Peptides against a protein of PDB entry 5VZU. Designs and how they scored, part 15

Target 1, 271 residues: chain A of PDB entry 5VZU
Amino acid sequence: GRTLEDIFHEHMQELILMKFIYTSQYDNCLTYRRIYLPPSRPDDLIKPGLFKGTYGSHGLEIVMLSFHGRRARGTKITGDPNIPAGQQTVEIDLRHRIQLPDLENQRNFNELSRIVLEVRERVRQEQQEGGHEAGEGRGRQGPRESQPSPAQPRAEAPSKGPDGTPGEDGGEPGDAVAAAEQPAQCGQGQPFVLPVGVSSRNEDYPRTCRMCFYGTGLIAGHGFTSPERTPGVFILFDEDRFGFVWLELKSFSLYSRVQATFRNADAPSPQ

## One batch from the design tools (peptide; aimed at target 1 S199)

Design b1_p12_5_s2 (made by RFdiffusion4, then SolubleMPNN; from b1_p12_5, 7 letters changed)
Fold by OpenDDE base, seed 1:
Structure b1_p12_5_s2 (fold): chain B 271 residues (1-271), chain A 12 residues (1-12)
Amino acid sequence: as target 1 above (271 residues)
Amino acid sequence: MEEARKDLYYIP
């Protein structure tokens, strides 16, 4: 029988060959599209921008991280044999925070899998409920026969007189101590370890994370065949680093901010 | 029909 190693070597050879073919087939009309950096917003989890990702056997890729309300998006700037450039490689639901267990239980892949799948089912339920409310609201426009109730003449209510006795009720301004919502203490970074059996190209990943969120990653066969979204975990390490655990793939991608400054890369201000 | 193995991100 083929060993896992044999399958891996065959897959690696195919990926290398496909990359070679794609890089050699530039005889076709290259369409250049200008990429703009997304503007930073105050509510952005981290500064949006370009990140250099590691995708196991696929090697180095560039992803644009952007924020869209309660969603974050990783858009491929570089394509690979499976997922072309411009596709959303990851979609992060910032409404669905994942709480990692203690460091001992983080090593258990089944525990992470349980947590992620429970969140996936909640997301699915919320999508179904929101779909039903939009459907039922259209049905009950029964024709209300607006019988024209006759305009009864609005009797002129008499001018009540002016007795403006100034009651000096010195209501003490109750000090509404606006409980300054203590800016949610950017919680002490949690110790982080990959589950056993999750493959990482780089063993030198951050061992402390700030927060995690539910997300989905885009996977496909070669040539973008049968694309689907798989469940995963977005892991924020710091302002310049995040990870994605591909749950079904048992893989981890580390993303590091591209420190290059691009002149004139800002989106034109909406006029 | 061999399910077209989605060429997964196999990290070695």
Scores: peptide ipSAE 0.077, ipTM 0.775, DockQ to the pose 0.291
OpenDDE base, seeds 2, 3, 4, 5: peptide ipSAE 0.056, 0.069, 0.070, 0.058; ipTM 0.770, 0.782, 0.781, 0.772

Design b1_p12_5_s3 (made by RFdiffusion4, then SolubleMPNN; from b1_p12_5, 8 letters changed)
Fold by OpenDDE base, seed 3:
Structure b1_p12_5_s3 (fold): chain B 271 residues (1-271), chain A 12 residues (1-12)
Amino acid sequence: as target 1 above (271 residues)
Amino acid sequence: LEEARRDLYYKK
């Protein structure tokens, strides 16, 4: 029977062969496109920009992080044999925060899976409800035949008078004590560990996280065949590092900011 | 299960 090592070697050989084929095709036709860094906004969770991400056997890939209202996107700048450059490798829903359990329960993959699948179901329900409201609103604009209603004359209704009775009713302003949203003490990161059985390229990931969000990752077969979105967890560690847990793949991608400064990489101001 | 996990691990 094939050993686990034989299967690993065969798959690595196939991946190397695919990378070689793709590299050899570049000699025949190249299209160059300028990449611009997204402008930073005050409400961005972290500064947008280029990150280097760990993609298991693909190695390191360059991903552009950008913010789009209540969504974040990771776009591949470098591609691989499965997911080409320009694809959205991760999509993050910043409306749906994931609460990690305590450090002991974080080792349980089934607990993390439960939490994420519950959030996935809420996201699915919200999308269905919003789709129904948009559907019902279009149905009732039947063509109102504009029957020309005849111009009935505007009767000048008379100027009735001024009586200014000053009713005193001293409605006490109920001090709606706006419960001061205690500024979430953003300072102390939660202890973080990967669940048992989640593969990481190395163990040198941050052991504290600031916050987590629901997201989806893009997966496909070789040549971008049968692309699909799988559930995952975006983990913010700090200003320069985030992670993505691919639940179905039982894998972790660590993203670290590219520290290189690029000249003339800012998007031209819309003239 | 491990084969399926490997095939999945390489689909990113």
Scores: peptide ipSAE 0.312, ipTM 0.842, DockQ to the pose 0.233
OpenDDE base, seeds 1, 2, 4, 5: peptide ipSAE 0.190, 0.288, 0.277, 0.303; ipTM 0.848, 0.836, 0.836, 0.841

Design b1_p12_5_s4 (made by RFdiffusion4, then SolubleMPNN; from b1_p12_5, 8 letters changed)
Fold by OpenDDE base, seed 4:
Structure b1_p12_5_s4 (fold): chain B 271 residues (1-271), chain A 12 residues (1-12)
Amino acid sequence: as target 1 above (271 residues)
Amino acid sequence: MEEARRDLYYIP
């Protein structure tokens, strides 16, 4: 029988061949598009820009990270046999923070899976509730014919007056000890380790993370067949590095900022 | 055993 290693080698050879065919056959039909860096906003989690992403067997790709209110997006700048350029490889919900446990429990894939799936169900509930409110609001704009309601008159002014007394009732404010939400220590990263059984292309990933968020990754077959979004975890390591754990794939992608300075890469200011 | 690195886009 074929070993898992044989299957992996065959698949890697196929992917390399597909990449070679794709790059060699279309050499004469390249369309170039200028890419602008997204403008940075004060509320952006990190500076938006280009990142080098590691995608297992697919190798190194370029992703644009951008912020859209309470969402972040990783957009493929380089395509692969499965996901074409311009697709959102990851979509991050900055409303739904993932709290990682201690290092011992972080090694447990089932614990991470539980945490992520609980957040996934909350996101689904919020989408269903918001879908119902948007549906009911559209029905009632029947054309109210503006019948010119007549100019009914200036009814008058009346005036008065009086005094009612200040009842003193000195109800003691019960000290609701507002559990001081310990200001999320915005500066000190927590220790980070991948769960056992999560594959990484390289074990050289940051061992400290600042924060994590729920997100979805885009997966597809060759030629962008049967595209679907799978649950995952966005991991912010620092200003220049983030990761994504693909939960269903049991895989980790590391993204590192492209340090190259591009002249005139800023979007033209909207005049 | 090197865990066979799965393709990130294809679950066989």
Scores: peptide ipSAE 0.086, ipTM 0.782, DockQ to the pose 0.206
OpenDDE base, seeds 1, 2, 3, 5: peptide ipSAE 0.073, 0.058, 0.074, 0.065; ipTM 0.780, 0.772, 0.785, 0.783

Design b1_p12_6 (made by RFdiffusion4)
Pose (drawn by RFdiffusion4):
Structure b1_p12_6 (pose): chain A 212 residues (1-129, 189-271), chain P 12 residues (1-12)
Amino acid sequence: GRTLEDIFHEHMQELILMKFIYTSQYDNCLTYRRIYLPPSRPDDLIKPGLFKGTYGSHGLEIVMLSFHGRRARGTKITGDPNIPAGQQTVEIDLRHRIQLPDLENQRNFNELSRIVLEVRERVRQEQQEGQPFVLPVGVSSRNEDYPRTCRMCFYGTGLIAGHGFTSPERTPGVFILFDEDRFGFVWLELKSFSLYSRVQATFRNADAPSPQ
Amino acid sequence: MLEEMRTLYQVH
């Protein structure tokens, strides 16, 4: 929905062109691999499926939310040269809820950082052996119409890598649940916010034979 | 790598 002008500034102009060129080299001679929609589950769930998400200059990507015990997984359906399609873009720890402060403390980025790194440390110890909402100051959000109320927050980690999917790593963050079908992820080390929203469209023949 | 990711993501 833009022209060469609105894009010629600039890192996105480059990424957009590469994509067009790269994908168009397929001239619709393509191989497809099977995927499934995730299993629904009652008590043990807050609703799975496909979501549209903001991935900065790469634009929106489609991400699948699925539940695996006390962890939720976000798996890329569409991706980018940094973190490709098929990878785990996010992992939400559902046993480590983070309390939301009043608006003024939400605005304080360092308070959020200190709190998130604390949970990261407690998690490392374990493994080794709704109210108003606002993003902290200094955290970017491509959306800007992110909902200003939220139901709850959890610790999670996202996967990052340089171009070519080089040296991928988990970085700490926080997952934010807005309503039944909108959620967010604050990328702590990037001071960046990704806003996700449910894909409303219905899909035929997409259920899995079983959870395994 | 981190600076590249910040460039990609710190957008409005």

Design b1_p12_6_s1 (made by RFdiffusion4, then SolubleMPNN; from b1_p12_6, 5 letters changed)
Fold by OpenDDE base, seed 3:
Structure b1_p12_6_s1 (fold): chain B 271 residues (1-271), chain A 12 residues (1-12)
Amino acid sequence: as target 1 above (271 residues)
Amino acid sequence: KLEELRKLFQVR
């Protein structure tokens, strides 16, 4: 039978060959496209921009993080043998926060999987309900043939008068104490550890996180064959670092901000 | 397919 070592060597040979084919395509046809940095908005979870991420054996890749209302998006700037440049490697739903358990229970992959799959089911339900409301609204605009009803003359109904009685009733304004949403204490980050059996390229990841969100990652076979979205967890560590846990792959990708300053990388002002 | 993708993401 094939040993785990034989399978690993065969897979690494295939990956090296695919990387070689992918790089050799640049000798035949190059298309250049200008990349602009997304404009920063006050409501952005962190500053948008370029991040360097790790994808297992693929190594280092560049991803653009951008914010789109209640969604964040990671777009590949560098491609790999599976996912080409310009694809959305991650899509994050900022409406669906993931609450991590305590540090002891974070070691349990099944607990994290349960939490994420429950959120995935809520997202699916919300999408189904919103699809039904949009469907029922279109059915009732049958073309009412507006038969031209004849212009009957509007009679000038008269001016009647004045009477002003000032009834006092002093209904006490019930102070609806708007429960001031306590400004979410910019609290000390929650202790963070990867679940047992989740692979990371290195053990040097942040051991505290600010917040987590539900998201999906893009996976495909070589040559972008049969692309699909897989559930995951976006983990915000700080202003310059985030992670993505790929649940089905049992893998973790760490993304760190590219510290290089780019001149003239801002989007042109819409003229 | 998913197993092949898992191999790609298996960091040794």
Scores: peptide ipSAE 0.090, ipTM 0.790, DockQ to the pose 0.561
OpenDDE base, seeds 1, 2, 4, 5: peptide ipSAE 0.081, 0.079, 0.083, 0.069; ipTM 0.786, 0.781, 0.785, 0.760

Design b1_p12_6_s2 (made by RFdiffusion4, then SolubleMPNN; from b1_p12_6, 5 letters changed)
Fold by OpenDDE base, seed 3:
Structure b1_p12_6_s2 (fold): chain B 271 residues (1-271), chain A 12 residues (1-12)
Amino acid sequence: as target 1 above (271 residues)
Amino acid sequence: KLEELRKLHQVK
């Protein structure tokens, strides 16, 4: 039978070959596109921008993080043998926060899997319900036969009716003190550890996280074959670092902000 | 095959 070593050698040969093919394509045709940094908005979870991630044997990749209302998006700036540049490597649903358990239960992969799959099911239900309301609303526009509008009779001006005085009842509107949602104390991050059996290329990841969200990652075969979305967890560590747990792949990717300042990288103002 | 390749790309 093939050993794990044989499978690893075959896989590394395929990766080297694919890297060689991609590199050789640059000698034949280059298309240049300007990349603009997304504008920062006050409601953005962190400053949008370029992040460097490590995808196992693919090495260092660059992604653009951007915010789109209640969604965040990681777009590949660099391609790899599986997923070309310009693809959305991660899509994050900022409506669906993941609550991590305590540090002891975070080591249990099955617990994380349960939590993520329950959120995935809620997202699926919300998509089905929103699809039904949009479907039923379109069916009832039968063609309004434009019946000819009959002539408007001029309704005469009715007269000034009288003075009725009715009384005082001063029902105090009870001040529904809108419980000011205390601004979620931006202070104490939760202790964070990867589940047992989740592979990280480096164990040097932040051991405290601010918040987590449900998301999906894009996976494909070589040459972008059979692309699919896989469930995962977006983990915000700080202003400059986030992670993604690929649930089905049992892997973790760490992303760190590219701190380089780029001149003329701001999006042109819409004229 | 595809799943195995996808997994190996992330582990090392």
Scores: peptide ipSAE 0.088, ipTM 0.790, DockQ to the pose 0.424
OpenDDE base, seeds 1, 2, 4, 5: peptide ipSAE 0.071, 0.083, 0.067, 0.085; ipTM 0.776, 0.788, 0.784, 0.782

Design b1_p12_6_s3 (made by RFdiffusion4, then SolubleMPNN; from b1_p12_6, 5 letters changed)
Fold by OpenDDE base, seed 5:
Structure b1_p12_6_s3 (fold): chain B 271 residues (1-271), chain A 12 residues (1-12)
Amino acid sequence: as target 1 above (271 residues)
Amino acid sequence: KLEELRELFQVK
């Protein structure tokens, strides 16, 4: 029977051939677009910029990491046979932190799957609730036809007297327990290991992580057919490294900052 | 499809 190595080799050859066909088709019409580095903001989780990612059989790719309020985005700078350049390969919800279990339980894929799927369900509920509030707010602007009611004359209201007995109904203000935003503990790095059965290009990934967040990755067939978002985990290792666990694919992508300085790569100041 | 995509993303 075909070994899993034979299958991998065949798929890798197919992907290389597809990449070759795509690149060769562009030889006659290369459109160069300038890419600007996103401006760094004080509230950014790490410095935004270019990262070199490892995508399984796709090999090495370049993504731009950028921050958009409570969301982070990985945008493909390099395309592949499945997902073209400019697509959002990962979307990270910085509102939904994932707490990894202890190192022993991190090896259990089903435990990670449970945690991620629970967060995914919360995100879906929040989207449904927020969708209803946005829908109901538009319905109530019925045109108030301001019929000009005619000026009825000022009847002098008589000055009836002063008996205001102040009832001292001391309604205790119910303490709205502000859900304590757990301070972003810049805690010591947690020990990190991939679950058993999660494929990585290499085992040379950081064995400690700072923070994890819920995210979605974009997957598609060849030629960007039937694109869909799959649940995953964004793992911040350090200032220059992050990972993404593709839960349904059982794969891990490691991203490392491109250390090259680019002249004039800064976004033009918004005029 | 999802299995085919797993095969495409699996590096051994």
Scores: peptide ipSAE 0.035, ipTM 0.737, DockQ to the pose 0.581
OpenDDE base, seeds 1, 2, 3, 4: peptide ipSAE 0.034, 0.034, 0.035, 0.035; ipTM 0.729, 0.728, 0.737, 0.731

Design b1_p12_6_s4 (made by RFdiffusion4, then SolubleMPNN; from b1_p12_6, 6 letters changed)
Fold by OpenDDE base, seed 3:
Structure b1_p12_6_s4 (fold): chain B 271 residues (1-271), chain A 12 residues (1-12)
Amino acid sequence: as target 1 above (271 residues)
Amino acid sequence: KLEELKKLHQVK
């Protein structure tokens, strides 16, 4: 029977062969497209831009992080044997914050799994409810037969009715104490550790995080076969670093900002 | 199994 080692060896040979095939395609006709950095907005969670990720045996990948209202998106700038360039490797729902437990309970993968799956179920419910409201609203526009509008009778201007005295009912404006959303104290990061059994390429990841959000990652077979979205956690560490926990894969990807300055990388102003 | 390994090798 094939050993686990035989399966890993065969798979590594396939990855090397696929990498060789893709590299050899550069001797063929290539299409070049300019990539622009997304414009920064004041409400962006961090500055958008290029991030360097390390994906296991594939090595170095470049992802563009961008913000789209209450969603963030990681778009592959580099392709790999499974997922081509231009695909959305991660989609983050900024409406659905993940609250990590204390540091002791963060080591429990089942606790993280529970929290993420509960959020995933809420996201599915919200999508179903929003789909029903959009469906029911379209059904009632039966074709209004344009019955011909009958002629406008000129209704005459009726007269000035008199001086109703203003009653001074001094209804006290109940102070709706707008619960001032206490500005999230930007200063105290939460201690962070990966759950037991989550694979990281190295143990050199930030041990403090600012916030976490629900998201989905894209996974596929070689040649982009059977692409699917898998649940995960976006971990914001700082202005220049984020992570993604791939829940079903039991793996962690660290992304670090590309510090290189690019000339003429800003999107042209819309003319 | 093999297809699952192929998806896992993106992240390991």
Scores: peptide ipSAE 0.087, ipTM 0.793, DockQ to the pose 0.296
OpenDDE base, seeds 1, 2, 4, 5: peptide ipSAE 0.065, 0.074, 0.069, 0.063; ipTM 0.777, 0.792, 0.784, 0.774

Design b1_p12_7 (made by RFdiffusion4)
Pose (drawn by RFdiffusion4):
Structure b1_p12_7 (pose): chain A 212 residues (1-129, 189-271), chain P 12 residues (1-12)
Amino acid sequence: GRTLEDIFHEHMQELILMKFIYTSQYDNCLTYRRIYLPPSRPDDLIKPGLFKGTYGSHGLEIVMLSFHGRRARGTKITGDPNIPAGQQTVEIDLRHRIQLPDLENQRNFNELSRIVLEVRERVRQEQQEGQPFVLPVGVSSRNEDYPRTCRMCFYGTGLIAGHGFTSPERTPGVFILFDEDRFGFVWLELKSFSLYSRVQATFRNADAPSPQ
Amino acid sequence: VLEEAHRNFHVP
């Protein structure tokens, strides 16, 4: 929904062109691989499926939320040259909720960082052996109309890599649940916010034979 | 990696 003008500034103008060129080399001679929608589950769940998400200058990407015990997974359906389609873009630890402060403390980025890194450390120890909401100051959000109320928060990690999916790594963050079908992820080391929203469209023949 | 990821995700 933009022209060559609105995009000739600039890093995105490059990424957009590469994509157009690259994808159009297929001239609709394509190979498709099967995917499935995730299993629903009662008590043990807060609702799976496809979501549209903001991935900075790459624009929106489609991400599938699925539940695997005390962890939720976000798997890329569409992706980008940094973190490709098919990868785990986010992992939410559902046993480590994070309490939300009043608005003024939410605004304090360092408080958020200290709190998140604390949980990361407690997690490393374990593995080794709704109210008003606002983003902290200094955290960017492409959306800006992110909901200003939220139901809960959890510790999670996201996958990052340089161009070409080079040296991918988990970085700490915090998952934010707004309503039944909108959620967010604060990328702590990037001071960046990704806002996700449910894909409302209904899909035929997409259920999996079983959880395995 | 982090610098590149920040550039891609951070909105001016």

Design b1_p12_7_s1 (made by RFdiffusion4, then SolubleMPNN; from b1_p12_7, 6 letters changed)
Fold by OpenDDE base, seed 1:
Parts: C-alpha cells; structure tokens; sequence
Structure b1_p12_7_s1 (fold): chain B 271 residues (1-271), chain A 12 residues (1-12)
C-alpha cells in the first residue's frame, strides 16, 4: 500500500504542478493591485508590515501583519493552491495570552494542546454571551401608536423629618498580606522550544520568546475548498519575528519582517 | 481512502 510518505510526496508534486499551472497563466493576462502598508499606531504590539512566512509544503509566502484594536491579522499577499491571496491566514486575539510552561513541559505537545483548548473554550463562551446581549435588544420596537392623552397638573408638598444617631464600632484592621505580585517579567524573554512532533521547515527559529497569544489559522483544500479556522498559538519573538503554531496540523510557521524599504507604499492620508 | 485523504489535505 502507499505509505504516508508516498501520499505526502504525491501531494507535494501536485502543489508544485499547480504552482506551475498558475504561473503559466501569466502568459495570457496579468492583473496588478496596489498594496498599501498599514499605518503604525502607538498601541501596536510591533510595527505592522510585510513578513515572509514559512508554510511547510508551500514554502515561503508574503503576509501583511496589521493591528485592529485587540486583534492582530496576518493577510496573505501571495496565494497558494489552498489559500488565495487576500485571505486572513492568521487572526490573533491579543486579549487571550498563552502562558508557556517551563522548557521541559514546552516539549509536551499534550500540555500545549490543553492550554490552547482551554483558552479556545473561554473565547467561545465570551462569544456566546456577547451574542445573547445583542439579540435581546432588537425585539421591542413595537409600533408606538400615537394616543394623545391629557395634561393633569398636580402640585404637592413639603415634609421634614429627622435626626438619627452616632454608632461607634471600631472594627480592627486585618493585615491583608498583599501577596507580592511578582513583577510581570514583561521585558525578559522566556526560553522557547517547539513541542515534540511539531514540524518546522527549518530548525533555525528563535529560542526565546517575549509573549504568546491565542489565535486561529485558516486552512483549506485545493481551490479554497471547505475553508476552516483551526486553533493555534501566536508567538512574538522580537520586533521583526513572530511564529504561529498550528495545533491540529502539528506545524510551525516562522514569520520574518521583509527588510526592503518601499517608496510610496503608505496609504494615502484620508482627505 | 487516498482520494478522501487528498480531499482532506487541509493546509494553511
């Protein structure tokens, strides 16, 4: 029978062939779209812009990172046979931090899976609660019939009342031992390693990360068939590098800033 | 099986 390796090799050959078919269409018609860099905001986690991402079998792709309040988005600038250009390859929830365990426990894929799935369930609950509040508010615009009824005036009145008393009681100040909040090590990166069984295209990834967040990645079949969002972990390494762990796929994508400077790439100021 | 596995190759 065909091995999993044979199936993977055939899939890789199909992806390569599809890439050549798409490139051969350039002989017939090219459509150009201008891309603008997102403006930087003071509250952005890192400078937004173009990143080169590793997508396993597809190789290197160009992704635009942008910030939208408490969400970050990676948008494909290049497309592949599965996910076309302009799709949001990753969506990051900056409200939901992932705390990585110690370096020994980071090697345990099941532990990372537990942490991510627990956060996924919290995000689902918050979405359900917020959906219920938005649903109930729309129902009550019954037609206000205009009935005209009248003016009555009444006026009254005044009264006074009084004094009451002073009670003393001197309850003792219980010493609430303020548990010293360990200063959030916001500045020192923690040691980072991929879990055992997570594939990376290259073993050359940063071994220290600043912070992690819950996110979802987009996956699809060939021709963008049955697109779905899978849970994952956004890993901020530094100002120019981030990663995404695709939990269900057991894969890791490394994103590195495109160091090229582009002239006239800023969005025109809204007039 | 293989055609199903090819259809089930959901990738990023």
Amino acid sequence: as target 1 above (271 residues)
Amino acid sequence: VLEEMRKDLYVP
Scores: peptide ipSAE 0.297, ipTM 0.771, DockQ to the pose 0.148
OpenDDE base, seeds 2, 3, 4, 5: peptide ipSAE 0.291, 0.282, 0.269, 0.046; ipTM 0.765, 0.777, 0.772, 0.760

Design b1_p12_7_s2 (made by RFdiffusion4, then SolubleMPNN; from b1_p12_7, 5 letters changed)
Fold by OpenDDE base, seed 3:
Structure b1_p12_7_s2 (fold): chain B 271 residues (1-271), chain A 12 residues (1-12)
Amino acid sequence: as target 1 above (271 residues)
Amino acid sequence: VLEEARKDFYKP
């Protein structure tokens, strides 16, 4: 039977071979595409831009973070043997905040898994309900037979009816003080630790987080075989760092902002 | 074994 060591060696040989194949393709034909940084918006959770991500055995990859209303997207700028450049490595639903438990319960992978799967089920229900409303609304536009009935222009007159008195009823407008959602105080970051059994390439990750959101990550076999979206947690640490917990893989990727300033990286103004 | 092998082949 194959040992765990044999499987590991075979897998490492395949990774090295795939890396060699990809690097050797650079000698033959390259298509260059200019990448523009996404414009920053005031409502963006953090400044969009380039991040360096850690992808386990693949090493360091470059991901573009962008915001699309209530969604965030991580797009691979560099590819690997599993997922090529230009793919959406992560999709984050900013409507579905994940509340992490206390630090003691954060060590329990099953608790995190429960919380994430409950949110996944809500997202699935909302998608089904929104699909039904869009389906039922289209069914009732039966073709209105435009019967051309020509009916004539009756002109009739301007009757003057009278003086009804102004009843004073001074119903006080109850000031529904819209509780101004106090701008979430720049709150002390919640203590953060990875669950037991979640692998990180480095134990040097931020030990406090600002907020977490439900998201999905793209996974595939070598050569982008059988790509699927898996549930996960986006963790915002600060303005320059975020993480993603790959729930099914039991892995963590840390993303850190690329501090390099790029000249002429802004999208051209729409002409 | 097969599920572990699947995890080794499926990466982000």
Scores: peptide ipSAE 0.347, ipTM 0.841, DockQ to the pose 0.205
OpenDDE base, seeds 1, 2, 4, 5: peptide ipSAE 0.330, 0.322, 0.334, 0.337; ipTM 0.826, 0.831, 0.829, 0.836

Design b1_p12_7_s3 (made by RFdiffusion4, then SolubleMPNN; from b1_p12_7, 4 letters changed)
Fold by OpenDDE base, seed 1:
Structure b1_p12_7_s3 (fold): chain B 271 residues (1-271), chain A 12 residues (1-12)
Amino acid sequence: as target 1 above (271 residues)
Amino acid sequence: VLEEARRDLYVP
């Protein structure tokens, strides 16, 4: 019978053929655009830049990581049959940390699923509440018809100033015990393992992570049909490596920094 | 979509 490996190779050949067909449709007419690296900011979680990511049967893809306040974005530099270049393959909410359980419980996919889905519901609630505040604020700009309200007169009335007395009330200074902000534990890297049944291209991923965040990945059918966002976990390993757990797909993508230095890759200074 | 995307991101 066909092995799982044979089925994977056949499917990978189909995906390669699809990439070839799409490329051949350009009738040898290619438009080239320079890609600029995003400028680094002091508040960036890690240095922004190019990463090589693993995407199962699609193989290796190039992604640009960039930071946008409390959000991070992975933008595809290479496309595949499902998701074209220029799309945001991952969107990370840096406000919503994921706390991974201990190493034994990290093997339980259902526990990770519970944690991620609880955070997803919080994000949905915050979006609904913020949508209501933004909705109510727009309703009050009815056109103020400038009815010419008449010139009613400047009435005069007067000055006087009496002396009221100095009540001494000596309210005791309540010692506001400043709750010592526990220094944000620059998280000593915690042990990391993929849940059982999460597929990875290889077992060679970092076994320690610094921090995790809630995020969403982009999925679509072939030809970018019915694109949707699926919940996941962004895992920061180190300055040069991060992962994304595609929760509903039960897949893991490892992203490693492209170590090549590029000349003239900095964005032109805004003139 | 999810099933197709799962197949495409599948690693045996």
Scores: peptide ipSAE 0.392, ipTM 0.920, DockQ to the pose 0.856
OpenDDE base, seeds 2, 3, 4, 5: peptide ipSAE 0.307, 0.299, 0.271, 0.361; ipTM 0.785, 0.788, 0.775, 0.908

